Peptides against a protein of PDB entry 5H65. Designs and how they scored, part 186

Target 1, 294 residues: chain A of PDB entry 5H65
Amino acid sequence: QYLERTPLCAILKQKAPQQYRIRAKLRSYKPRRLFQSVKLHCPKCHLLQEVPHEGDLDIIFQDGATKTPDVKLQNTSLYDSKIWTTKNQKGRKVAVHFVKNNGILPLSNECLLLIEGGTLSEICKLSNKFNSVIPVRSGHEDLELLDLSAPFLIQGTIHHYGCKQCSSLRSIQNLNSLVDKTSWIPSSVAEALGIVPLQYVFVMTFTLDDGTGVLEAYLMDSDKFFQIPASEVLMDDDLQKSVDMIMDMFCPPGIKIDAYPWLECFIKSYNVTNGTDNQICYQIFDTTVAEDVI

## One batch from the design tools (peptide; made by RFdiffusion4, then SolubleMPNN)

Design b2_p22_8_s3 (from b2_p22_8, 11 letters changed)
Fold by OpenDDE base, seed 2:
Structure b2_p22_8_s3 (fold): chain B 294 residues (1-294), chain A 22 residues (1-22)
Amino acid sequence: as target 1 above (294 residues)
Amino acid sequence: SLFDEASEVLNDPSVVRRPVFR
């Protein structure tokens, strides 16, 4: 909706909650490092989580590889299975289950793989050749998702995570409920498996200054502000550079604020109570990066 | 076959290159 531009000095005097359109300069922002700003957000419980590091994932998949695939769970109506034995001293067993579409094995670009005992490296390699990969383990009666601390779905270079708090995991056979077993839409896969998918978000604090006043505004955004998906930035050098360039443009290092470009954005105020302290906070919303072209 | 394609990947000793944050 259209909002008239309001100076920060006026906003700072008003009660919350309210919505505003502002024109301000980005005096500073936190965190300064891009990787620190990318988080996982649950749309249901609203918890913010760190994106797992490669080392953390290695541990999870290494632990998963200590389990032997259950032969009785191989080759169902849903998937065909093949077992590989690694050439290492221990002879690690890796089970790959190829999900069928109406009883027929699809092409690799349409095929979902379920993998037991795979390393992160192997899983990532497979995800680059096949449509998607789900790390799984052998349950009592069916394959089950390995661990919500790891991606429940790897599609290309995108790691999809689920909320531990809000998810009620279901066995892998629930993928049968999917009408479309070719595109493997992450949200559909999540729904079938009882997963509440987490959203990649940029989490930042902006200090905004329009010359009349200064306020801090919280930014939690997936793809609107930068017009770059937070879900893709971690695995793409060019996108990382683009975000860095945008931030450098609005907050150029070594230059006085008077020379900064103007940022037009929407902010909303809200009340926060911390004990006896009542504070009004601000959040950026529905904003795409744009300079004033007036 | 899909099995062969997967086998090719699993038998590949190369490491997947990942971008690193600056």
Scores: peptide ipSAE 0.484, ipTM 0.893, DockQ to the pose 0.755
Fold by OpenDDE base, seed 5:
Structure b2_p22_8_s3 (fold): chain B 294 residues (1-294), chain A 22 residues (1-22)
Amino acid sequence: as target 1 above (294 residues)
Amino acid sequence: SLFDEASEVLNDPSVVRRPVFR
């Protein structure tokens, strides 16, 4: 889909909706701290949410740890259970349930753990050793997901979140419906448990200037623009550094805009109603930044 | 065993590096 380059001054005079190819300099961007641009997006209700703070997660897991695992729910056909009692925290009980594949315990790298009463630290450690971890609690008749305000699945260094509005949670035994109980694909786990998974996205506002005009464009992107997944950037200092370097390349601090490189991208215009006022807004789409800048 | 592997993790007092949120 080829589009000719259009100067910003011409775009600013046109009605929406339209698509454009532009060449402009990145005068400025928001937020300046790029990790603050990472949000959670629901593909169904389209709500944008902040990624929970570590402190919030600590509170959730601390609260969960006050509940005693139900002995009646241990050791089912789906999982084998073991209980640990902590020595330094007044005998806190931690239950770990090891999910079986066709009645057989798999290798650690293929094993899904269900954990009751674990701290964030313990859960993270386990997720580095085992395939995946789901924080759970004892329900009335079955294990249940602990809290959608916390990750429903931790796999490696990735925290997977679900939408509270769109999810209709089902009990843990619904994992039986999964044919493959070794790879633990997040989307499959979510589907089995009635969870609508949230998507990590970069949310930013670019101020673009091509010398003919100035335009603000909205960016909401998961992994295409930077060629870096938003889902991984919060967990990896090197990825954060890479994003920072990309932005510094396009908008270098301490120098004049005349020396900035040109950015080529696609933008689309759209109408937004604000009461009785109609506003035209712009969004970057289908754009990948090149490593080399001209 | 898987149980032993989990025990080793849970008994490890080392601090885990946590992600930066917001």
Scores: peptide ipSAE 0.482, ipTM 0.890, DockQ to the pose 0.645
Fold by OpenDDE base, seed 1:
Structure b2_p22_8_s3 (fold): chain B 294 residues (1-294), chain A 22 residues (1-22)
Amino acid sequence: as target 1 above (294 residues)
Amino acid sequence: SLFDEASEVLNDPSVVRRPVFR
């Protein structure tokens, strides 16, 4: 996409909607804490929500661990089951269901586990050894997803969440509809279980200044702007460092804005109406920032 | 076996590092 550069002062005088190419300095950005910029976005209802904290997940899984696995739901054509009794004071029952591929147990790196009664720690350790883990509970007639407030699928270090509003949960036996029971593609798992998967996104507000004017531009992006997936950044120290370095490069602390590098990006304007107030807003789009481009 | 592998994990007392954003 090619657009001529337009100064901010000219943009600020124009009606929306329009698209622009700009060259400006990043005066400031929000939120300052980058972990707060990572959100979950529903592609269907467009709801934005926070990524659950570890403490929240602990509570959910602790609650799940208080439930006893139903013996009648163990060992089906879909999975083989094994029960562990922990040596803690409560004698917690943990049920692990190993999903089979055409009646055969696969290798660990291709195996999906269904977990009843596992702690967050146990689930995370299992997800690092096996292909993926789904936290479940015993329903009336089948295993069911434990809670949409927790991940419906943990694959490696990635926690996949579903939209509570848009999802219509189906029982675990619907995983039988998957032809490929080895790769466990998150979107396929979600579809089988009636889940609308949420997307990890960076959500930020940039204050841009080119010397002719100042405007705020909204950024909502999953993997293009930083060339770093929002879904992976929370669990990867190196990726976090990279994001921090990029932001520090554009907004170097302790120096004047005159020394800031120039940022070239695309923005689009759009109208927002709040009651009697009509406002023009701006959003960054189709923009990639690299450390070596400034 | 898969059962044994899972058992090893469940019996591992090690603590998983929680994610921290810098």
Scores: peptide ipSAE 0.481, ipTM 0.893, DockQ to the pose 0.811
Fold by OpenDDE base, seed 3:
Order: structure tokens, then sequence, then C-alpha cells
Structure b2_p22_8_s3 (fold): chain B 294 residues (1-294), chain A 22 residues (1-22)
């Protein structure tokens, strides 16, 4: 849809909700640190949460490692199981279940692993060698997802998380419903296990100035604005640098705003009520970074 | 075998990068 460009001064006088196309300079933004801008968003309940840190995951997996794998749940039609006993003082047992494709063990690059008692380090290493890894625990009658506070699926360097509020977890045997047991599409895995997958999003507040007015606009975007997936930026130094470069380009430090490039974007206004206070807020939407030539 | 491959990983003491910003 085409929208005429509207100056900020005009927008600031109008009632919400409305959609606008604007051209403005990025006077400032927050948070300033990239790691503070990447969040997890539920598409159902719309809760925002922090991406768990390494320390948080270590605790979860350490706790999981204290639980002994149930021998009765090993070696089903869905997976073949092997147990490793660590040589450390605790003699920790790690159970790895290799998911079969139609009763046949696939190649490592197509194989989903279910792991009990693994450390974060072990899980990450396995996910780099195998297709994907699901941290699990022995349930009453079946393997179950370990904890939604941890990734439900680790695929390569990407950690996939689920919403605790919206998910209704199903046991691991529900993976049988997947016809294709080679690609392990995260959304398909999530659906099979009753998980509402969380979405990685960039969350920022932009202060926009077009010379006629100043407006704060909220950005919550997964991959469109920067043309960089928020889900991949965590583990990719080059992508992190790219995002930083983009932000520095639009809001260069130590330079006057007069020299800033012009940013074109779409914003929508909406009403927000905080107690007795009613205000109009703005959100960037359907926008890919574009600038005018300086 | 898959078992051997997993064993190799589990016995590898190397440190891997974890999801963090640098």
Amino acid sequence: as target 1 above (294 residues)
Amino acid sequence: SLFDEASEVLNDPSVVRRPVFR
C-alpha cells in the first residue's frame, strides 16, 4: 500500500490509530547496547522476555544432569539410546537418544538428538555436529522436554525457545507425527511438542526528528528492519558488527544531527492508557532500512 | 556410527562458543 509522506508536526496533531510514511533523522535511540535490544517475543500472548544468559542455562542443565535417565524409556521405535558415564568424580550419566527416520538411523547432519543430563557445553558441541538437539528428561511414561526456560531445540548455533504461558507441552513420542524426520524444522518440532515458539526480536526506541517535530517510535522487529535475523545475531560477530554499523550510520557519534542521513520508514500510532494517563504512541512497522544519499 | 560421533563430541574437552554478545 502506498502512503504519502507526512511531516512529524502533522502526525503529532492527529488522533490514533493511523499509519504514516515518514522521512526523519534518527536523533537518538535506546538501548545503546545491542545485547540489550534483542528479546524474545511471544506471538500469542505478546510477552517480551530476555534471552537467557549462559549462566542461566548452565543452572538449568546442571539441575537436569542430577536426574537419572530412566532405563525403561530407552530404545523405542522413535529413537535408539546410548548412555555415557562421565569420568569425573560425580560419574554423571548422559543419555543420548538418536531419533530414527522410519526406523533407520540417519546421518549425523540429519539426526535429531534427545539428550538427558548434558551440560550446555556438551549440548552445543553436539548441535554443531548433528542436525539438532532437544534437551529432555525422563517423564512418567515418556521422555519430556526438560525446561521451557532453556531452548527446546538447538539447531546449529540457534537456540529456539518456547513460551511458558502459551505452550501445552506434549511428550517426545509426539515427534512421530512428523513425516519428515530429517530437516527438523523448528516450527514443526514446536507444533508436535505443543510449544508456542518465541520469536527473536530487536526492541528499540527511536527518537526521530524531521525538522518539523520530534517523535519517539518503538521498533519491534525480527528480520525486516536490519535485514538481519535477530535469531542469528547472538552468535555471529559479523552480524553484530553489521547492526552496529547500521546504527552508527544513522546516528553517528560525535557528529551533529544536520549531517545525519534521512531515514524513511512506516510508523503507526496507537493509544496507550497508563492509569489515568492516556497517550499516543508510535511503532515502526513494515520497514527496511533505507536512507537518502547524502 | 552415530554413537561414535556422539562419543567423540562428549569426550572432547574443547570449549565452544555460547550465545552471547561480544
Scores: peptide ipSAE 0.484, ipTM 0.890, DockQ to the pose 0.722

Design b2_p22_8_s4 (from b2_p22_8, 9 letters changed)
Fold by OpenDDE base, seed 5:
Structure b2_p22_8_s4 (fold): chain B 294 residues (1-294), chain A 22 residues (1-22)
Amino acid sequence: as target 1 above (294 residues)
Amino acid sequence: SLFEEAEEVLNDPSVVRRPVFR
């Protein structure tokens, strides 16, 4: 859609909701640290959550490792099972279940693993060699997802999380409903297991200044603004560097704002009520990073 | 076999880089 450029001073005087095209300089932004800007968002209940800390994941998997795999749940029509005993202090039992396609074990790059008693390190190693890994536990009658506080699926270097509020977990045998048991599409796996997938998003607050006025605009975006997926940035040094370079370009440290490049973007205004207080807020939308010649 | 491949991974003492969450 086409919108004429509107100066910030004019926008600040108008009622919400409205959409605008603006040209402004990025005076400052929050948070300054990239890892603090990456959140998980539920598309159903709209809750924003922090990406789990490594320490919390370690605790979850350590707790899972204290449980003994149920022998009765091994080697079904869906998967073949193998048990290993580690050489550590207590001889931890690790069960790996290899999901079959029509009764046949696939190649490693097409194989989904279900793991009981694995550490985060072991799971990550396996996910680099096999198609994907699901942390599981032995339920009463079937294998079940271990814990939604941890990833329900690790595929390559991507950790997929589910919403605890919106998900209604089903047992592992529901993977039988999948027609394609080779690519293991995360959304398909989630649907089969009753999981509502969370979406990685960048969450930032921009302070924008065009010389006529100053306003704060909220950014919640998964992959459009930076043209970099929020789902991959925490695992990739080059992507992190790229985001940092972009932010440094628009808001260079130690440089006066007069020398900053111009940022063109779309913002929408909306009303927020907090008790008796009513305020107008702004959000960046449908915007890819682009600068104009100063 | 897939079993052997998994065993090789589990017996690998190397450390895998983990993401920075928060």
Scores: peptide ipSAE 0.481, ipTM 0.890, DockQ to the pose 0.644
Fold by OpenDDE base, seed 1:
Structure b2_p22_8_s4 (fold): chain B 294 residues (1-294), chain A 22 residues (1-22)
Amino acid sequence: as target 1 above (294 residues)
Amino acid sequence: SLFEEAEEVLNDPSVVRRPVFR
């Protein structure tokens, strides 16, 4: 939609809610460490969560590896199973279940693996060769998801997480409801297993200055602002460099704001009430980074 | 076979790098 450009000084005097088009310089932003800007957001309860640290995942999978796969749950109509015993001192058992498509084992690039007792390293290696991996454990009557604190689906280098608050987990046999057992669309897998998938988002606070006024605007965006998916940035060095370059372009270190480029964006105002205090806040929306010539 | 492919991966001693922001 079309909006006329409005100076910040005028915006700061107006009631909320309203939408604006602005042209301003990015004086500063938070957090400065960009990895801290990547969060997980639930579209249902709107809770923001940290992306689990690798160390935390290691602990979860190590704990899972202490459990013994149930022989009764192996080799069903849905999957064929194979067990490996590691040669380490503990003799850890790893069960890999290869999901079949209409009773036939697919090619590796179309195959979903269910893994019991795998380490993070093993799971990541498998996810790079096979289509997808789901960490599971033996339940009472069926395989079930290992832990929502860990990814419910690893596809390539992307870790898909689910919301603990909003999800009502169902057993692995519910994957039978999927007609397409080749592409393994994350949303379809989540739906089959009763998972509300979390969304990767960039979460930042921008301090904007157009020379007439200064305001802070909140950014929560998955893939539009940078034209880079938040879901992929943590696992891709080149994408990380691109984000860093964009931010350095708008906030070049070591120079004064007078030399900063102009940022054009859309912001919306909204009211936040805390008791008797009313505050107007601002959020960036429907914006792709673009600069004006100084 | 898929079994053999998985076994090869599991027996690979290489370390998987997970990139992080600087």
Scores: peptide ipSAE 0.485, ipTM 0.893, DockQ to the pose 0.822
Fold by OpenDDE base, seed 2:
Structure b2_p22_8_s4 (fold): chain B 294 residues (1-294), chain A 22 residues (1-22)
Amino acid sequence: as target 1 above (294 residues)
Amino acid sequence: SLFEEAEEVLNDPSVVRRPVFR
């Protein structure tokens, strides 16, 4: 959609909701630390959550490792199972279930692993060798997802999370409903297991100034604004550097705002009620940082 | 076999490298 550029001073006088195209300088932004800007967003309930830290995951998987895999749940039509006993003094049992495609074990790059009793380190290493890993536990009649506080699916370096509020978990045998048991598309896996997948998003507040006025605009974006997926940035140093470079370009430290580059973007206004007060807020949307928008 | 491949990973004492945030 085409919108004419509107100065901020005019926008600040108008009622919400409306959409605008603006050209402004990024005076400042929050949070300043990149890792603090990456959140998990539910597309259903719209709750924002923090991405779990490694320490949090360690605790979850440590707790999971205290439970012994149920022998009766091993080697079904869906998967073949192998049990390992660690060589440490505790003799921890680790069960790995290799999901079959039409009764046949696939190649490692097409194979989904279900793991019981694995550590975060083990799971991550397995996810680099195999297509995907799901941390599970032995339920009453079937394997079940271990915990929605942990990833329900790990593919390479990407951790896929589900919404606790909106998900209605189903047992692992529901993976049988998947026609394609080779690519293991996260959304398909989520659907089969009754999971509402969370979306990685950049969450930031921009203070925009075009010389006529100043307003704060909220940014919640998964991959369009930076042209970098929020889902990948946490595990990639180069992508982190790229985001930092972009932010430094628009808001260079130690330089006066007069020398800042212009940012062209779309913002929408909306009403927010805070107690007895009604205020107008702004959100950046459908905006990509590129040479043509600078 | 897939079992052997998994075993190799599980027996690998190496630590997964994770990037450090700036």
Scores: peptide ipSAE 0.484, ipTM 0.892, DockQ to the pose 0.749
Fold by OpenDDE base, seed 4:
Structure b2_p22_8_s4 (fold): chain B 294 residues (1-294), chain A 22 residues (1-22)
Amino acid sequence: as target 1 above (294 residues)
Amino acid sequence: SLFEEAEEVLNDPSVVRRPVFR
């Protein structure tokens, strides 16, 4: 899209809602710790929540690992099951269910695994070998998703989460509704299981200054601004470094703002009512950081 | 087989690195 560049001083005088193209310096941003900027966002109820930490997941999967897989739920038309007993003192049972495509086991790179009793480490290792993994538990009559506090689907290093508020979980046999049982598209899996998938987003507040005025702009973006998916950044050192470098470039510590590079971006204004108070807020949209913005 | 592949993974004592923001 194309918009004429508008100085911040002019924007600050105008009513909302409007869209603007601006050129400004990033005076500061929040949160300063970038890991805090990565959130999970529900597109339906619009809640923002933290991405679960490894420790949180460990607890969930450890609890799941204390449960015994129900023998009655093994080996259905949908999946073939294999049970392993760990060699630890407790003899933990791990059930892996290999989802079939039209009754035939696929290749590993196309195979969805359903896992009962797996640790986070085991699940992650499996997700690196197989197409995807769903942590499950034995329900009353069918396998069920283990816990929406944990990923409902793990593909490689990407953990897909669902909204507890908006999801109405269905049993695992509902995966039968999927015509394509090879690609395991997260949205399709979510739909089959009654899950509203959460979206990884960068959530940040930018203080922008173009010399004519200063305004705060909200950034909620999944993959456009940094050209780095928020869904992947937490598990990739190189991507993290890239994000850090970008932010340090625009807002270098210990340097005067006069030396900051210019950021060109689009912002939209919108009205917010908080009790009796009305204010105009701004959000960055449709903006990609370019290397030549300097 | 898929079973064997999974077993190999499960029997692998290695730990998967999980990077986080520093």
Scores: peptide ipSAE 0.487, ipTM 0.896, DockQ to the pose 0.822

## One batch from the design tools (peptide; made by RFdiffusion4, then SolubleMPNN)

Design b2_p23_3_s1 (from b2_p23_3, 14 letters changed)
Fold by OpenDDE base, seed 3:
Structure b2_p23_3_s1 (fold): chain B 294 residues (1-294), chain A 23 residues (1-23)
Amino acid sequence: as target 1 above (294 residues)
Amino acid sequence: SEQQLMQSLVAEAERMRAEEAAE
């Protein structure tokens, strides 16, 4: 939809909510570090969460590794099971369940693994060899997802997370509801297991200046703004460099703002009440940054 | 080692597939 360009000075005088098209310079932005700008967002409850770091996951999987796999839950119609006992590390047991498609074990590139007792390192290595990995634990009557604080699904370098608040977890046998057990679409897996999948988003605050006024605009975007998926950026150095380059282009360090390129954006205003204080806030939407310096 | 475990897992997966295909 077409919107006429509005100067910031005019926007700052108007009531919310409204939508605007603006042309402004990016005076500054927060956070400065890319890894701090990537969050997990629930589409249902709209809570923002930090993406777990490697250290966080290590702890979760180490704790999971202290639990012994239940032999009674091995080798079902859904999966074939194998257990390894490490020679070191106090004889840690790792149970791997290979999910079958209609009773047939798929090729490795189509196969979903359910892992009990695996370390982060082991799980990551397996995710590079097989289609998908789900960290699980032995429940009372069935395998269950290990912990929503960890990924419910790992595909290559992509970690899929679920919302603790909105999810109503179901046992692993509910994967039987999936007709196709080769593609392992994250949304389908999530639905089968009662998981509300979280969305990777860039969360940033932009200080915008068009020479007539200055306002702060909130950015929450998954893949449109940078044309780079937030879900992939943390695990890809090239993508990280690309985002950094884009930000440096619009907000170059050591250069005066007069030399900054113009940024074309859509922003929407909205009212926020914080205690007794009423404030108008702004959010960037439906915006893709161009590489062209205009 | 973790490497040995991974190799074993891959090998086992291949074995299972081969056995199922033979049935």
Scores: peptide ipSAE 0.034, ipTM 0.685, DockQ to the pose 0.010
Fold by OpenDDE base, seed 2:
Structure b2_p23_3_s1 (fold): chain B 294 residues (1-294), chain A 23 residues (1-23)
Amino acid sequence: as target 1 above (294 residues)
Amino acid sequence: SEQQLMQSLVAEAERMRAEEAAE
């Protein structure tokens, strides 16, 4: 929708909620480090969570590997199973279940693997060879998702997470409800397993200044603002550099604000109550930064 | 080893596909 440009000084005097189009300079932003700005957001409960670190995942998968796969859950109509025993002193057993499509094992680029007892390293290696990997554990009557603190689906370098609060997990056999067992669309997998998928988002606070006034605006965006998916940026050095370059362009270090480029964006105001204090906050929305700075 | 596991996994997948194709 078209909105006329409004100066910040006028916006600061108005009641919320309202939507505005603005032209302002990015005086400063937080957090300064890109990896600190990438969060997981639940579209249902709206909680923000940190993206788990490798160390966190290691612990989860190590714990999962302490449990022996249940033999009675192997080789169902949904999947064919293979068990490996490691040559270490403890003889760790790893179960890999190959999900079939209409009773036929698909090609590797279409095949979903269910991994039971695998380490993070092993899982990551497998995700590079097959379409998708789901970490699982043996339940009472069926395989179950290992832990929502870990990815419920790994596709290449992309880790898909689910909301612990909003998800009502269902057993692995519910994947049978999927008509297409080759593409493994994350949303479809999540739906089948009762998972509310989390969304990768950039979370930043912008201090905007147009010369008439200064306001802070909250940015929560998945892929529109930078035209870079938040879901991919943590695993791609080139994408990280691109985001850093964009931020440096709008807010160059060591340069006075008078020389900063103008940022055109949309912001919406909203009311927030904190105890007895009522304040108006602002959020950036439906904004894409152009490569060509105006 | 992890390498052996990976190799075995790939080999097993290929075997399964070959057997199914022969049926």
Scores: peptide ipSAE 0.032, ipTM 0.666, DockQ to the pose 0.010
Fold by OpenDDE base, seed 4:
Structure b2_p23_3_s1 (fold): chain B 294 residues (1-294), chain A 23 residues (1-23)
Amino acid sequence: as target 1 above (294 residues)
Amino acid sequence: SEQQLMQSLVAEAERMRAEEAAE
């Protein structure tokens, strides 16, 4: 859809909701730190959550690693199980369950591993060799997802998280409902396990100035704005540098705004009620960053 | 060691696949 460019001064006078195309300079943005701008968003309840840090995950997996795998839950029609005992003082037991497709173990690049008692380091290493990894624990009658505070699915360097509020977890045997047990599509896995998957999003507030007016616009975007997936950026130094470079380009430190490049984007206005106060807010949508030539 | 464990896991998976293919 084509929208005619509207100056900010005109937008600021109009009622919401409306959609606009604008050309403005990025006066400032927050948060300034990239890791603070990446959040997890639930598409159902719309809560924003912090992405767990490695330290948080270490604690969760360390706790899980103290639990002994239940022998009764090993080697089902769904998976073949192997148990290792570490040579450390505690003799930690690690159970790895290899999910089968129609009773056959698939290739490593197609194989889902269920990890019981693994550390973060071990899980990450395995995720580099196998298609997918699910951290699990022994439940009463079946294997269960370890903790929604940790990833329910790890594929390479991508950690998939679920919403604690909206999810109603089901046991691992529900993976049997998946006809294809080789591709391991995150949404399919989530559905089978009763998980509402969270979405990685960039969450930022832009202060935009086109010389006629100034407004703040909210950015919540997964991969379109920067053309960089929010789901990958935290695990890739090059992607992080790219985002930083983009932001520095639009909002260079130490120089006047007159020298800033122009940003073309779409914004939509909407009404927000906070108690007795009504406010019009703005959100960036359907926008890929592009510099306008002067 | 952790490295040995990881190697063993991969090796075990390969072994299982080989056995199943032979059946």
Scores: peptide ipSAE 0.031, ipTM 0.665, DockQ to the pose 0.010
Fold by OpenDDE base, seed 1:
Structure b2_p23_3_s1 (fold): chain B 294 residues (1-294), chain A 23 residues (1-23)
Amino acid sequence: as target 1 above (294 residues)
Amino acid sequence: SEQQLMQSLVAEAERMRAEEAAE
């Protein structure tokens, strides 16, 4: 992993692919708004997707709430079911299925809820009281995941999403394959349900300047660069402030670049072909700003 | 009503656990 430091002017003259260690100043970065930099990345097909907004989720759950829970699918060996009818909203029916561990209901902090017909607000509130929540719908023979456009698993404030392209959804009874029905590890749940989980990533473009040259480097990172998980940042104001502080430290507003701190990082070059045009691009990798500030 | 629903859900879970423990 050790590389000698190379000036940007030299890097700009070299062919790709290569790896470099650089020391440069962050002249500027895009996007400026943090919420625009957080994306969902599929590790299999590598597509980048936007994180659904609250409004998007509201629509999905509202649509789900128009469907009546199938009584035939209630109270299986896997879960105990309870149905509530709202007084308002034309008597909306909400079915909650409490997943059992070997026939025994676990404590709330270990219990997975399958919710059918719940609103986003209701689901979020339940996720604060129970270990996990999965939005579901009544299928023909079993409960099924509601929609991959919505989280397949909600744990506290963390929303876990799956790739629509790469996932082959299986019915909810496949959760029986899990030996431990108390921890509800997202990857295990995903595997049981045939879901390829998406990864939260920071996606940014850095303009780097070391005085010899200027280049743009792409950042795609989940938790290493800022030492802050991209999966948590959107739901945590303190984490957002921390990221903003880090960026302001490297690129302080109202100050000349000569006074900017130096950033040490690793970048790799790669070729991109756009028609007949060949372009060399750069990506930041294996870099933690907390450790690489000089 | 939403608050009542949430409270009912939590209460129901506790009741279910209590019943199972009694068996």
Scores: peptide ipSAE 0.032, ipTM 0.668, DockQ to the pose 0.010

